# Ledger of designs, part 270: peptides against a protein of PDB entry 6RGO

Target 1, 392 residues: chain A of PDB entry 6RGO
Amino acid sequence: MALKLLGFNQDATCFSVISSNKGVTIYNCDPFGKCFELEKSTSNDEELDFLVEMLFSTSLIAVVDKTIGASKRKKLKIVNTKRKATICELTFPHEIMDVIMNRKIICVVLKSDQIFVYDISCMKLLRTIDVRGEKLKSTSKFRNSEAVGDIGVRVSLSTDNNSILCYSSYSKSDKENAPLNDIVVFDALKCIQINVLPAVHQSNIVCIACSPDGMLMATASEKGTIIRVFKTIDTENDEPILVNEFRRGSRPSRISEMKFNHDNTLLACVGESDTIHIFALPVTTTEADANEDDTLQQSSHSLSSSINGLQYISKGLANRFGKIIVSKIPTQSQQRHVAYIKIPENAKYRIGFPKDTTNTIHICGEDGNYLVYSIPRNEVGPCTLVKSNTFD

## One batch from the design tools (peptide; made by RFdiffusion4, then SolubleMPNN)

Design b2_p22_5_s4 (from b2_p22_5, 11 letters changed)
Fold by OpenDDE base, seed 4:
Structure b2_p22_5_s4 (fold): chain B 392 residues (1-392), chain A 22 residues (1-22)
Amino acid sequence: as target 1 above (392 residues)
Amino acid sequence: EQKKLEEEAEKILEKLEKLAKE
């Protein structure tokens, strides 16, 4: 049977899958088992496609039937899983590309590069974000969706109540083919733009992760070789703060998903490669406990010296292309993974971090495996398999 | 925590069900 993964919920307590024979199935992670099934609405042998977003492990889900030929690709359903009933339905002017939620907000991403922000408690529209801006509305030529592959607006939402929304935006370059390489940080509750990170990659951003608290964000481009981690809110001299730059690999490979763990100490990434990579983030000590006088003379060996090599990019090109965020991190000092998981080749995997166990990662594959791994803290190496289950 | 989330989700669903009937 062909399985298609929809992913984990916010705290990795559940995951959802599409079975070609059954429709949508939601699994509980612990105890492992089916918790909800959404039957196929059609008897047709059509390849099923759905979006399913859960409010944690609750009875509230958002569902979009994206099946090709279905008139339903513009419809968001709020479903009560206990009642197996659609509670409300919203119809959009364009196809729904993504749906994300937390306890306060639902964001709906359309093929029109619009983000609709709703108050979940009443489904009131708070904001429509037009990522193309007003100038591009007049040319209703949707980029012919056939030739422009899976490149669209990417979004991530904090799982907390602050509801920090990070989304990819078009660079301000007057080019008709501006890349989606800017990031906007948006307070989804107040409907205020907090920050703009210009040109965080040279190519389109294809993956974004927001931390659970909304304080960090990770970005990856189509190349998927470098992951950048930024502060979302804080700036230094009105410039974005790059916290980390990670090297996933030397070979281009698309990253499909990234996740922070609950305490922002780990970032995981998965995609088309045979390897899930886990990176360690520096613990941002909140300044509060720095009062105790422990004079550990960590020799500040000034890593100042190795920046010298990138001087020769001539002054002339800087003016017309928006300020590319030049990594202050030397390419030689790009951190690699601290841990990894080998996955089957050609199997798509999804990742999730459970809230209560910051050193544990949940993964599930289109191969029908649900796996729980322990992440080594003190050593660089493979993760250890702790639990395995199968699903169909 | 989970119980509070479920109670919040139920209240949301009840409110949305009411609003969808009006």
Scores: peptide ipSAE 0.597, ipTM 0.950, DockQ to the pose 0.881
Fold by OpenDDE base, seed 2:
Structure b2_p22_5_s4 (fold): chain B 392 residues (1-392), chain A 22 residues (1-22)
Amino acid sequence: as target 1 above (392 residues)
Amino acid sequence: EQKKLEEEAEKILEKLEKLAKE
């Protein structure tokens, strides 16, 4: 059967798939099995397309039927999976492109480059963010960019209650084709802009990941060769803090998804390449507990010691127009992956990090494989397959 | 933790069902 992956939930305890014959199926990861099925409402041989966002492993899901013939692409449904019932429906002025949620917030991204922020507890609209309207205020020429196909606003939301929303925005350039290469960091609960990271890539941002705690953000452009990791909230001299710059590869390849693990020690990326890359993040030792002199010689040769050589060359070349160009980390300090997983070149995969096991990664493929890998800690190398299951 | 999340989701769903009938 043709499978289409919808991805993992926030804690990688469940994943969602579209089956051409069945509709939407949600699988539990452990114990492995079907936990919910949404039957196809139409007997038509139309290619099914859905958005499904699950609130962790709960009975609450958000569903959008994106199937071309269904005329439902503007409707968000809140569904109780235990009752198999739609509880409420919201209708939007434009097609829904993405839906993300946590315990507090639902964000709905429209084809109009609008982000609707809702309080999940009552479905009250807290904010409408108009990314195009922000561009219009900054640029004299409105391009109706009808023709920019797969390049839209990208979003990521922290899985915690702080509800840090990161989204791509248009650069404040007088160029008619300003790229989506700025990032805005937004408190989705308070509806306050916290930070703006200008020109984080030279081309459009196509993938964003927020850390579970909302303190870090990873970005990738349409080139997918470099991944940048920033602090979301913290600034140094009113400048964005670039924590890491990772090299995925030398060849352009689109990154479709990135995820942080639960403790912000790992960043994984997947996309059109035959390889899932896993990068190590420097452990931000909070300087606070360095004072207790307790001499326990636990010789844990953690790989952390060799990473100390990243001099913060925060030499932002403030170009004459006050645009902070994020100082490219010198190509010599670009870190490679610490681990990898080989996947079939033609199979789309999704990734998730379980909360309880920071050294494991869950992956699922349109090939019908659900795989659990162990990530090596002390060496650079392949991940080890721990568990495998199949689904149809 | 999981049980607490489910109880929170059920309360949300019940509240939303009430609001959708008003």
Scores: peptide ipSAE 0.596, ipTM 0.951, DockQ to the pose 0.889
Fold by OpenDDE base, seed 5:
Structure b2_p22_5_s4 (fold): chain B 392 residues (1-392), chain A 22 residues (1-22)
Amino acid sequence: as target 1 above (392 residues)
Amino acid sequence: EQKKLEEEAEKILEKLEKLAKE
């Protein structure tokens, strides 16, 4: 049976899958088991495709039937899982590409490069963001080619109530084929643009992760060799603050998902490679006033891998168009992973960080494995498998 | 925490069900 993995919820307490025979299934992570099933309405051997976005582990989910030939690709359903009932339905002018939510906001991404921002509490439209803007409406021939299906607007939303929305935007180059290599940071509650990070990669951004608090953002391009981490709100001299640049690998490989842990100390990435990479972020020690006294000489031989992360203030080179290009950090200052997980080649995996255990990662695969790994704290190396379950 | 999230989700669902019938 072909499984299609949809992903974890915000706190990695649940994950969702599509089974070709059953439809959509939601699993609880602990205790492990099925918590919801949406039965297949059609007996046809059509390849099922769905979007499912969960509000944590609550009875509220958003569902889009994306099955090929379905007239439902433009419909967002809010479902009560306890009642197994559709509560409301929204119809959009274009196909829904993505849905993301937190406790306050639902964002709906359309194939038209529009983002619809809703207040979840009443499904009131707060804003429509047109990522193409007014100028590009005339020249955007619908990329009718099926092969272009994977380059669209990417979004990530903070899981907190601040509701910081990060999205990819087209560069202001007058070129008909401007890359999606700008990032916009948006307050989804106030409907205000907070920041713009111009040209964060040379090619299209294919993956974005916002931190749970919305203070950090990770980005990856189509090459997937370098991951960049930025501050979302703060700027230095009107330039984006590059906090970290991580090297996933030397070979190009697509990154499908990235996630921060709940305390912003770790960033994980997964994609087409046989390896999940976990990177350590520098702990911003707020200088809490170190009152002098307790000289407890815990000689923790922290292998100070000199995170002389030179804060390379990327002096943005203004390009010929007055855009700041985020300079690449020199290859010598590019950090490697601190931990890794080997996964089957060609198996699609998704990742999640549980809230209560910052050194634990949940992963699940289209191979039917749900795995819990412990992340090493003091050493660079493989993660340790703690728990395994199978699903069908 | 989880109980509070579920109670919030239930209130949202009830409100949306009311608004969808009006």
Scores: peptide ipSAE 0.608, ipTM 0.952, DockQ to the pose 0.888
Fold by OpenDDE base, seed 3:
Structure b2_p22_5_s4 (fold): chain B 392 residues (1-392), chain A 22 residues (1-22)
Amino acid sequence: as target 1 above (392 residues)
Amino acid sequence: EQKKLEEEAEKILEKLEKLAKE
């Protein structure tokens, strides 16, 4: 049977899948098993497509039926899984492309490049973000929906209560085909733009990850060869916004998902390649926690010494929002993965980090495998398989 | 922690169910 993966929830305690025969199934990771099933409402042999966003491991889910021919592609349903009931339904002017949530906020991304920001507690609209802006409304050649299939606004939301929203935006170039290579950082609760990172890649951004606390953001372009990690907030100390640059590989390959672990020490990426890559992040010691034990200092010193060689070649693009120095990190100083997982070729996988074990990663595949791996701490190498389960 | 999250989600769902009937 064809499986389609929808992904893990915010803490990797559950994952969701589409089965062609069953509809949407949500699995619990531990103990492993089905926790919810949404039956196929249509007898048609149509390929099922859904968006499902779960609020952690709770009874609250958001569902969009994206099945071809379905009049439901513009409808967001809030479902109580314990009651198997739709609680409320929102209808949008355009097709829903993505849905993300935390304990405070739901964001809905439309095919019109609009982001609708809601207070989850009452479904009150807080903001409509028009990523095209008012100036581009005149050249509303609808990107013909067929050919531009995969290039749209990408979003990521912090899983904490700070509700930091990162999204891709069009560069200010007067060119009709401006790339989606800017990033906007947005406080979704206050509805305030915090930062704008211009031209973070040369091509369209296709993947974004926000850290759980919203302090870091990772980006990848359509080339998927380089991953960049940025601070979301400008620090008063003129510290560089670009904190890391990682090399996934030399060959172009699309990255479909990136995730930070819960303590911001690891960044994982997955996509069209046969390899999940895991990168180590330098621990940003906020000065406040400097009072606890001596023992962890030795491993951090070796990573910091390699970062001090960053000759920031400041090409000052003095735009009105400050000197964003896209420092060319020399190709030799690009950090490689610290760990990896080999996956079957042509199998789509999704990734998640559990809260309780920062050196553990959960993965699931369209091959019907749910796998738990241990990440090596003291060596560069393969992850060790700890647990495996199968699903259908 | 998990029990607290479920209680928060149940309160949200109850509030949304009330608002959808008004």
Scores: peptide ipSAE 0.600, ipTM 0.951, DockQ to the pose 0.900

Design b2_p22_6_s1 (from b2_p22_6, 7 letters changed)
Fold by OpenDDE base, seed 3:
Structure b2_p22_6_s1 (fold): chain B 392 residues (1-392), chain A 22 residues (1-22)
Amino acid sequence: as target 1 above (392 residues)
Amino acid sequence: VSEPSQKEIEELQKLLKEEEEE
């Protein structure tokens, strides 16, 4: 059967899949099994397309039916899975491209490059973000929405209650074809812009991940060769906003998803390549916890010494056009993966980190495999398969 | 966009609490 993966929930306790014969199925990871099915409303052999976002292990899901006609693609349904009933329905002016949520906020991304931010507790609209801005509305010929199917606004939301929203924005370059290579950091609760990271890549950003706590974000461009990790908030101490630069590979390959683990020690990426890459992040020891356990310091020091090659962007080139955030990090200071998983080249995979086990990763494939891997701590190498299940 | 009814809001708030008790 043709399977299409929708992804894991925030804590990787469940994952969602589209089955061509059944519709949407949600699987529980442990114990492994079906927990919800949404039957296809249509008898037609039409290719099913859905967005489904689950709120953790709750009975709350957001559903967008993208299968049939332009009207359904504009409707967000909030569904109670226990009752198999729609709680409420929202209709948008444009096609829904993405939906993300946490316990406080739902964000809805439209094909118009608009982000609608809602309070989940009452579905009240808090903000409409227009990523194109008012000035660009006059000169933007509708990019013929057919050919540019893959380049749109990307978003990520922190899974915590702080609700830090990171989104891609158009560079302020006077060029008619400005790339989506800026990042905006936004407090979704207060509806305040926290930060702007200009020109974080040379090409459009196609993947963003926010850390669970909203303190870090990762970005990848269309090239998918370099992943950059940034602090979301400027620290008073003139610390570099760019904290890591990772090399996924030398060949261009699209990254479809990135995830931080729950303690911000690992970043995983998956995409069109035969390899899931897992990168180690430096533990930002806040000076406060320096008192007790002497023993773990030795292994962190070897990683920190290689990061000191982030040459201070000399304060001198604060030219009129804003903070240059991305100096050319020497290609030699680019860290590689610490762990990897080999996957079939033709199968799309999704990734999730469980909350209780910081050194495990959940993956699922359009090949019908749900796999749990152990991540090596003390060596660079392959992950070890711990558990496998199959689904249809 | 029709705002949710009071009953729909009460149902949403119930579902948002399901994981705070486990």
Scores: peptide ipSAE 0.526, ipTM 0.899, DockQ to the pose 0.578
Fold by OpenDDE base, seed 2:
Structure b2_p22_6_s1 (fold): chain B 392 residues (1-392), chain A 22 residues (1-22)
Amino acid sequence: as target 1 above (392 residues)
Amino acid sequence: VSEPSQKEIEELQKLLKEEEEE
């Protein structure tokens, strides 16, 4: 059967899949099994397409039927999985491209490059962000070129209650085809723009990940060769802080998903390549924990000595025109993965990090494999398979 | 867009609390 992966929930306790014959199925990770099924409403041999976002382990899901010919691609359903009932339905002016949520906020991305921000507790609209309208205000020559293909606004939301929203925006270039290569950092609760990171890549951003706490973000372009990690809120001299630059590979390959682990020590990426890459992030020691026992310092020093070569090249060459050239970390200073997982070629995989085990990663494939891997801490190498399950 | 009814809001608020009780 053709499976299509929808992904893991925020804490990787569940994952969602589309089965061509059954509709949407949600699996629990531990104990492994089906926890919810949404039956196919149509007997037609149409390729099913859905958006399904689950709110952690709760019985709350957001569902969009994106099936071709379905008059439902503009409708968001909030569903109670325990009751198998729609709580409420929202209709949008344009096709829904993405949905993301946490305990406070639900964001709906439209094909119009609009982001609708709602208070999830009452489904009240807090803000409409018009990414095209922001460009029109910045550039007198903006043509509404329809986004050709899969290039649209990308979003990521912190899983915490701070509700930091990161989204891709159009550069201030007078070129008709200005890339989606800026990032806006937005407080979704207060509806305030916190930061703008201009030209973080040379080409369109196709993947964004926000850390669970909203303090970090990772970005990848359509080339998928370089991943950049930035601070979201903090700035140095009104310039964006580039924390890390990772090299996924030498060959272009699209990254479909990135995720941070719950303590911001690891970043994983997956996409069209045969390899999931896991990168180590520098542990920012908050000054507060510097008072407890000397004994644990010995193990952290070995990783820190290799990281000390990442001098903060925070010297963005502010070129005379206020273009923050994100200082390219020299190609020699680009970090590689610390761990990897080999996956079948042409199998789409999704990734998740469980909350309780910062060195464990959950992955699932359109091949029907759910796999749990242990990530090596002290060596560069393959992850170790801990658990495997199959689904249909 | 029809705003959710008071009953739908009460149901939403109940589901948002499910993980605070587990």
Scores: peptide ipSAE 0.531, ipTM 0.901, DockQ to the pose 0.554; fails the geometry check
Fold by OpenDDE base, seed 4:
Structure b2_p22_6_s1 (fold): chain B 392 residues (1-392), chain A 22 residues (1-22)
Amino acid sequence: as target 1 above (392 residues)
Amino acid sequence: VSEPSQKEIEELQKLLKEEEEE
């Protein structure tokens, strides 16, 4: 049967799937099994398309039926899965492209490049962000409706109560076709813009991940060759702090999803390639524990694993394109630990990090596989398969 | 956008509390 993955919830305790014959199914990860089903409302052999966002392990889900007609694509249903009942329905002026939530906030992204921010506790509208309205009126050529439906505003929300919203915005370039290559960091609770990261890539941003605590953000462009990690809130001399720059590969390949683990020590990415990549982040030791005088000369045995991660810091491109605040990450010669998972070619996968096990990753595929992997910490190499299940 | 009814709000708030207790 054709499966379409919707993804994991915030803590990777559940994942959602569209089954062509059944509608939406939510699976519990442990114990593995179906926990909820939304039946197909129509008997027609139409390709099912849904958005489903689940609030952690709760009975609260947000659902958008995108299968039939422009009217349904504009409706967000909040559903109680235990009661199998719609709590409330919101109607938007434009098609819903994405829905994200945490315990405080729901964000609804529209095809109009608008973000509607709601207080989840009462479904009150807190803010409408018009990402096009920030663009100079002259560049508001409606992308012809035929422009590949994939390039729009991207969003990510912190899973904590601080509710840090990161979204892609249009660069202030006088070019009619300004790319979505700026990032705005927004406090979704206070409805305040915290930070703006200009021109973080040369092309449109197609993937964003916020850390669970909202302190870090990862970005990838249409090229998907380089992933950049920034601090969200902190700035240095009013300039964005680039924490990491990772190379996924030498060949262009779209990244569909990125996620941080719960302690911000790992960043995973998945997309059109046969490989899930897992990158190690530097642990920011808070200065507090630096008082233990333990002179343990841990001989940093430079595990000279020849990751020819050629950090081509191309010195030359910095001069011609304006101040891309490529903070010179010192080429700290620290060989970054990288793990990987091989996935079937042409199978779409989604990723999730469980809260309790920072060295474990959950993945699910449109091939009907749910897989749990252990992530090596001390060596560069493949992840180890720990558990597998199948779904239909 | 129609605001939810008071009964719908009470149901939302109930679901949000069920997870603060787990």
Scores: peptide ipSAE 0.532, ipTM 0.902, DockQ to the pose 0.626
Fold by OpenDDE base, seed 1:
Order: sequence, then structure tokens, then C-alpha cells
Structure b2_p22_6_s1 (fold): chain B 392 residues (1-392), chain A 22 residues (1-22)
Amino acid sequence: as target 1 above (392 residues)
Amino acid sequence: VSEPSQKEIEELQKLLKEEEEE
């Protein structure tokens, strides 16, 4: 049977899959097993497609039936998994492309490049963000969204209560074909735009990850060769702060998902390549622990790579069109992965970081494998397989 | 967009509280 992966929940305690004949199944990671099943409503041999967003380990899920020919692609269902019952239903004017949530907020992304922001506690609409409406009214040529692949608005939400929403926006270039290469940072609770990062890549952004605390974001373009990490809220001289620039590879490859671990020390990425890459983030030593005088000269070769490469985004080279281009970190100073996992070629995988073990990663594949890996701390190398389970 | 009923809101709020206690 063909499996389609929907992904992990926020804390990687559960993952969801589509089985071609059964519908949606949610698996618990530990103890491993089926915890919920949503039966297929239609007898047709159509390829099933769903969005499922789970609120942590709770019985609350958001479900969209995306199946081609289904009249339901505009309908969000909030479901109680313990009761196997729909709580409420929301109908949208356009097809739903993505759904993300935390304990406070649900965000719904439409094919119209609109983001609907809801208070989860009452399903009240707080804001409609029109990512197209910020373009000057003149270039109303609808890109026939049919012919250009999965280029749409990308979103990521912090898993904390601060509810920092990062989304891709269209660059202010007068060109009819402006790329989705700006990032907007939005306080979803206050409904305020708090930052704008212009032209973070040269091409469309296809993947965004927000840190659990909302203080960092990672971005990747359709090239997937470079990952950039920025501060979300903090600016320096009103300019965006680039914290890291990672090189996934030299060959173009789409990144489908990125995740931070719970302490912001690791960033993982997965996509069309045979390799999951894990990058180390510099631990920002908060100045507070400077006082303990303990003289233990243990020659821990801490990889104190003094990343003195806080390259201030120096005056962005105003390209011929007055756009600030994020100063590229020289290719020689671009950090590589610290760890990796080899996955089967052509198998799609999803990733999640468990809360309790910052050096553990959960992965699941369309090959029916659920795998737990240990991430090496002190060496660059492969992750070690700790646990494996299979699902169908 | 239809607003949820009071009963639907009470059920949502119950599920959200079950997560703050775990």
C-alpha cells in the first residue's frame, strides 16, 4: 500500500500517516502503536490526500480532506479523537494549503495566499493576512497557479504561547513575477507585524522553521543548498540579524521540512536527498554564568570554533533595483552538518525532536519505518540508530 | 465562516485544559 507522511506533532510524541485504503492513522511514538484512525469517507479509488495537525499529545486535531475531486478541500474540521467526533467545521473561500497550531493559535493558509489567524479557544478570527494585497494593485496578473509547482506562501509558528508566526512574502519589486523571498515575522496574539526580513534568498522560499520559543527562524529556498538562520524579533540598526548560514550541499535539492530541537542547539533538515542533515547552532552563552571561578583546566577541545563570523549584515549591496541582499557569508565560512542520517533514495521522510532528549531525533518514512536516532555531540559523523518500529 | 456554538467552545476549552494538566 502507498503510505503518505503527514508528519510529527510539535513534541514528536505522535506522527500521522495516510494509508491508501484506510485513511488517516496517528501513531504514538512511545509506547509505539496506533492511537487514532480516521476512516476513509469515500469508496472511490482516488489517491487520498489530507492535512492533519495535532495539538501536542492532546485529543484535538485539525483535519482537511485534500483528496482530488473532494468538495471538502475548503473545509477545516476540528476533531476530538477520544470521542471520534467533529467539534466544529470552518469553510473557507479557497482551498486550504496548510494548517498550523499551538495552544493559543490556529493559522490556516489558503491557495489565495491568505493566512487566517484564529484564537483556538473560541475559533474567533483574529486576523486575515493578505500576502498578495501588499503587492501594488497594478500587477493583478494572476499567475496561473496551476503550471508553476508548489510555490506558495510558507508558514511556521512557534510552539510556545508567544505564538510567533513567520511567513514568506512577495518582494516589493515592480516585476510581475516577484519571488516569495521576503519573510514577515508576526505576533499572532497581538496581530502585529514585528519584523520584515527582505530578500533572505535570491529565489522563492520553500521551507521555513520557527524555533519552539519563536526567537529563531530557519529558511531555505527552492535551491536548498544554503539554510539561513535569523533572529525573529531582534534587529541590529533596524537590520535583520543573520545568526548562521549552513550549507546542506553543493547540488540543488528541495528541502521539505526543517526543525529546531527544544533548546535551539540543533537544526535538522530533510527533503528529496538521501540524507537528513543536522547542524549545530552556537549556544548563546548568556553572560550570567561568568562568576564561578572553577579552575578545572580540562582540555575539553570544545569546538570553540570562535564563530567571530557575526558578520554584521554590512550595507547590503544595493543591487541595480535598490534591494538589500543579505550579505552572503563567504562559502569557505559556511558551516557543514555536524551529524547526518542516511535514508533510502526516493523515500520521503519527516523529522521531529522529542522534548526530553535534546540529542535524540525521531524520523518516519513512507517506507513504513519509524526510527529513533542518537545525535553525536563531540564528533562529526553519522547518527546511531537506537530504536526501530514498522507501520503499515 | 460560521462561528462555533457555545457547546463547541466549551468542548474546545475542555481539550485545551486537558493539555495544561499533562
Scores: peptide ipSAE 0.444, ipTM 0.878, DockQ to the pose 0.619

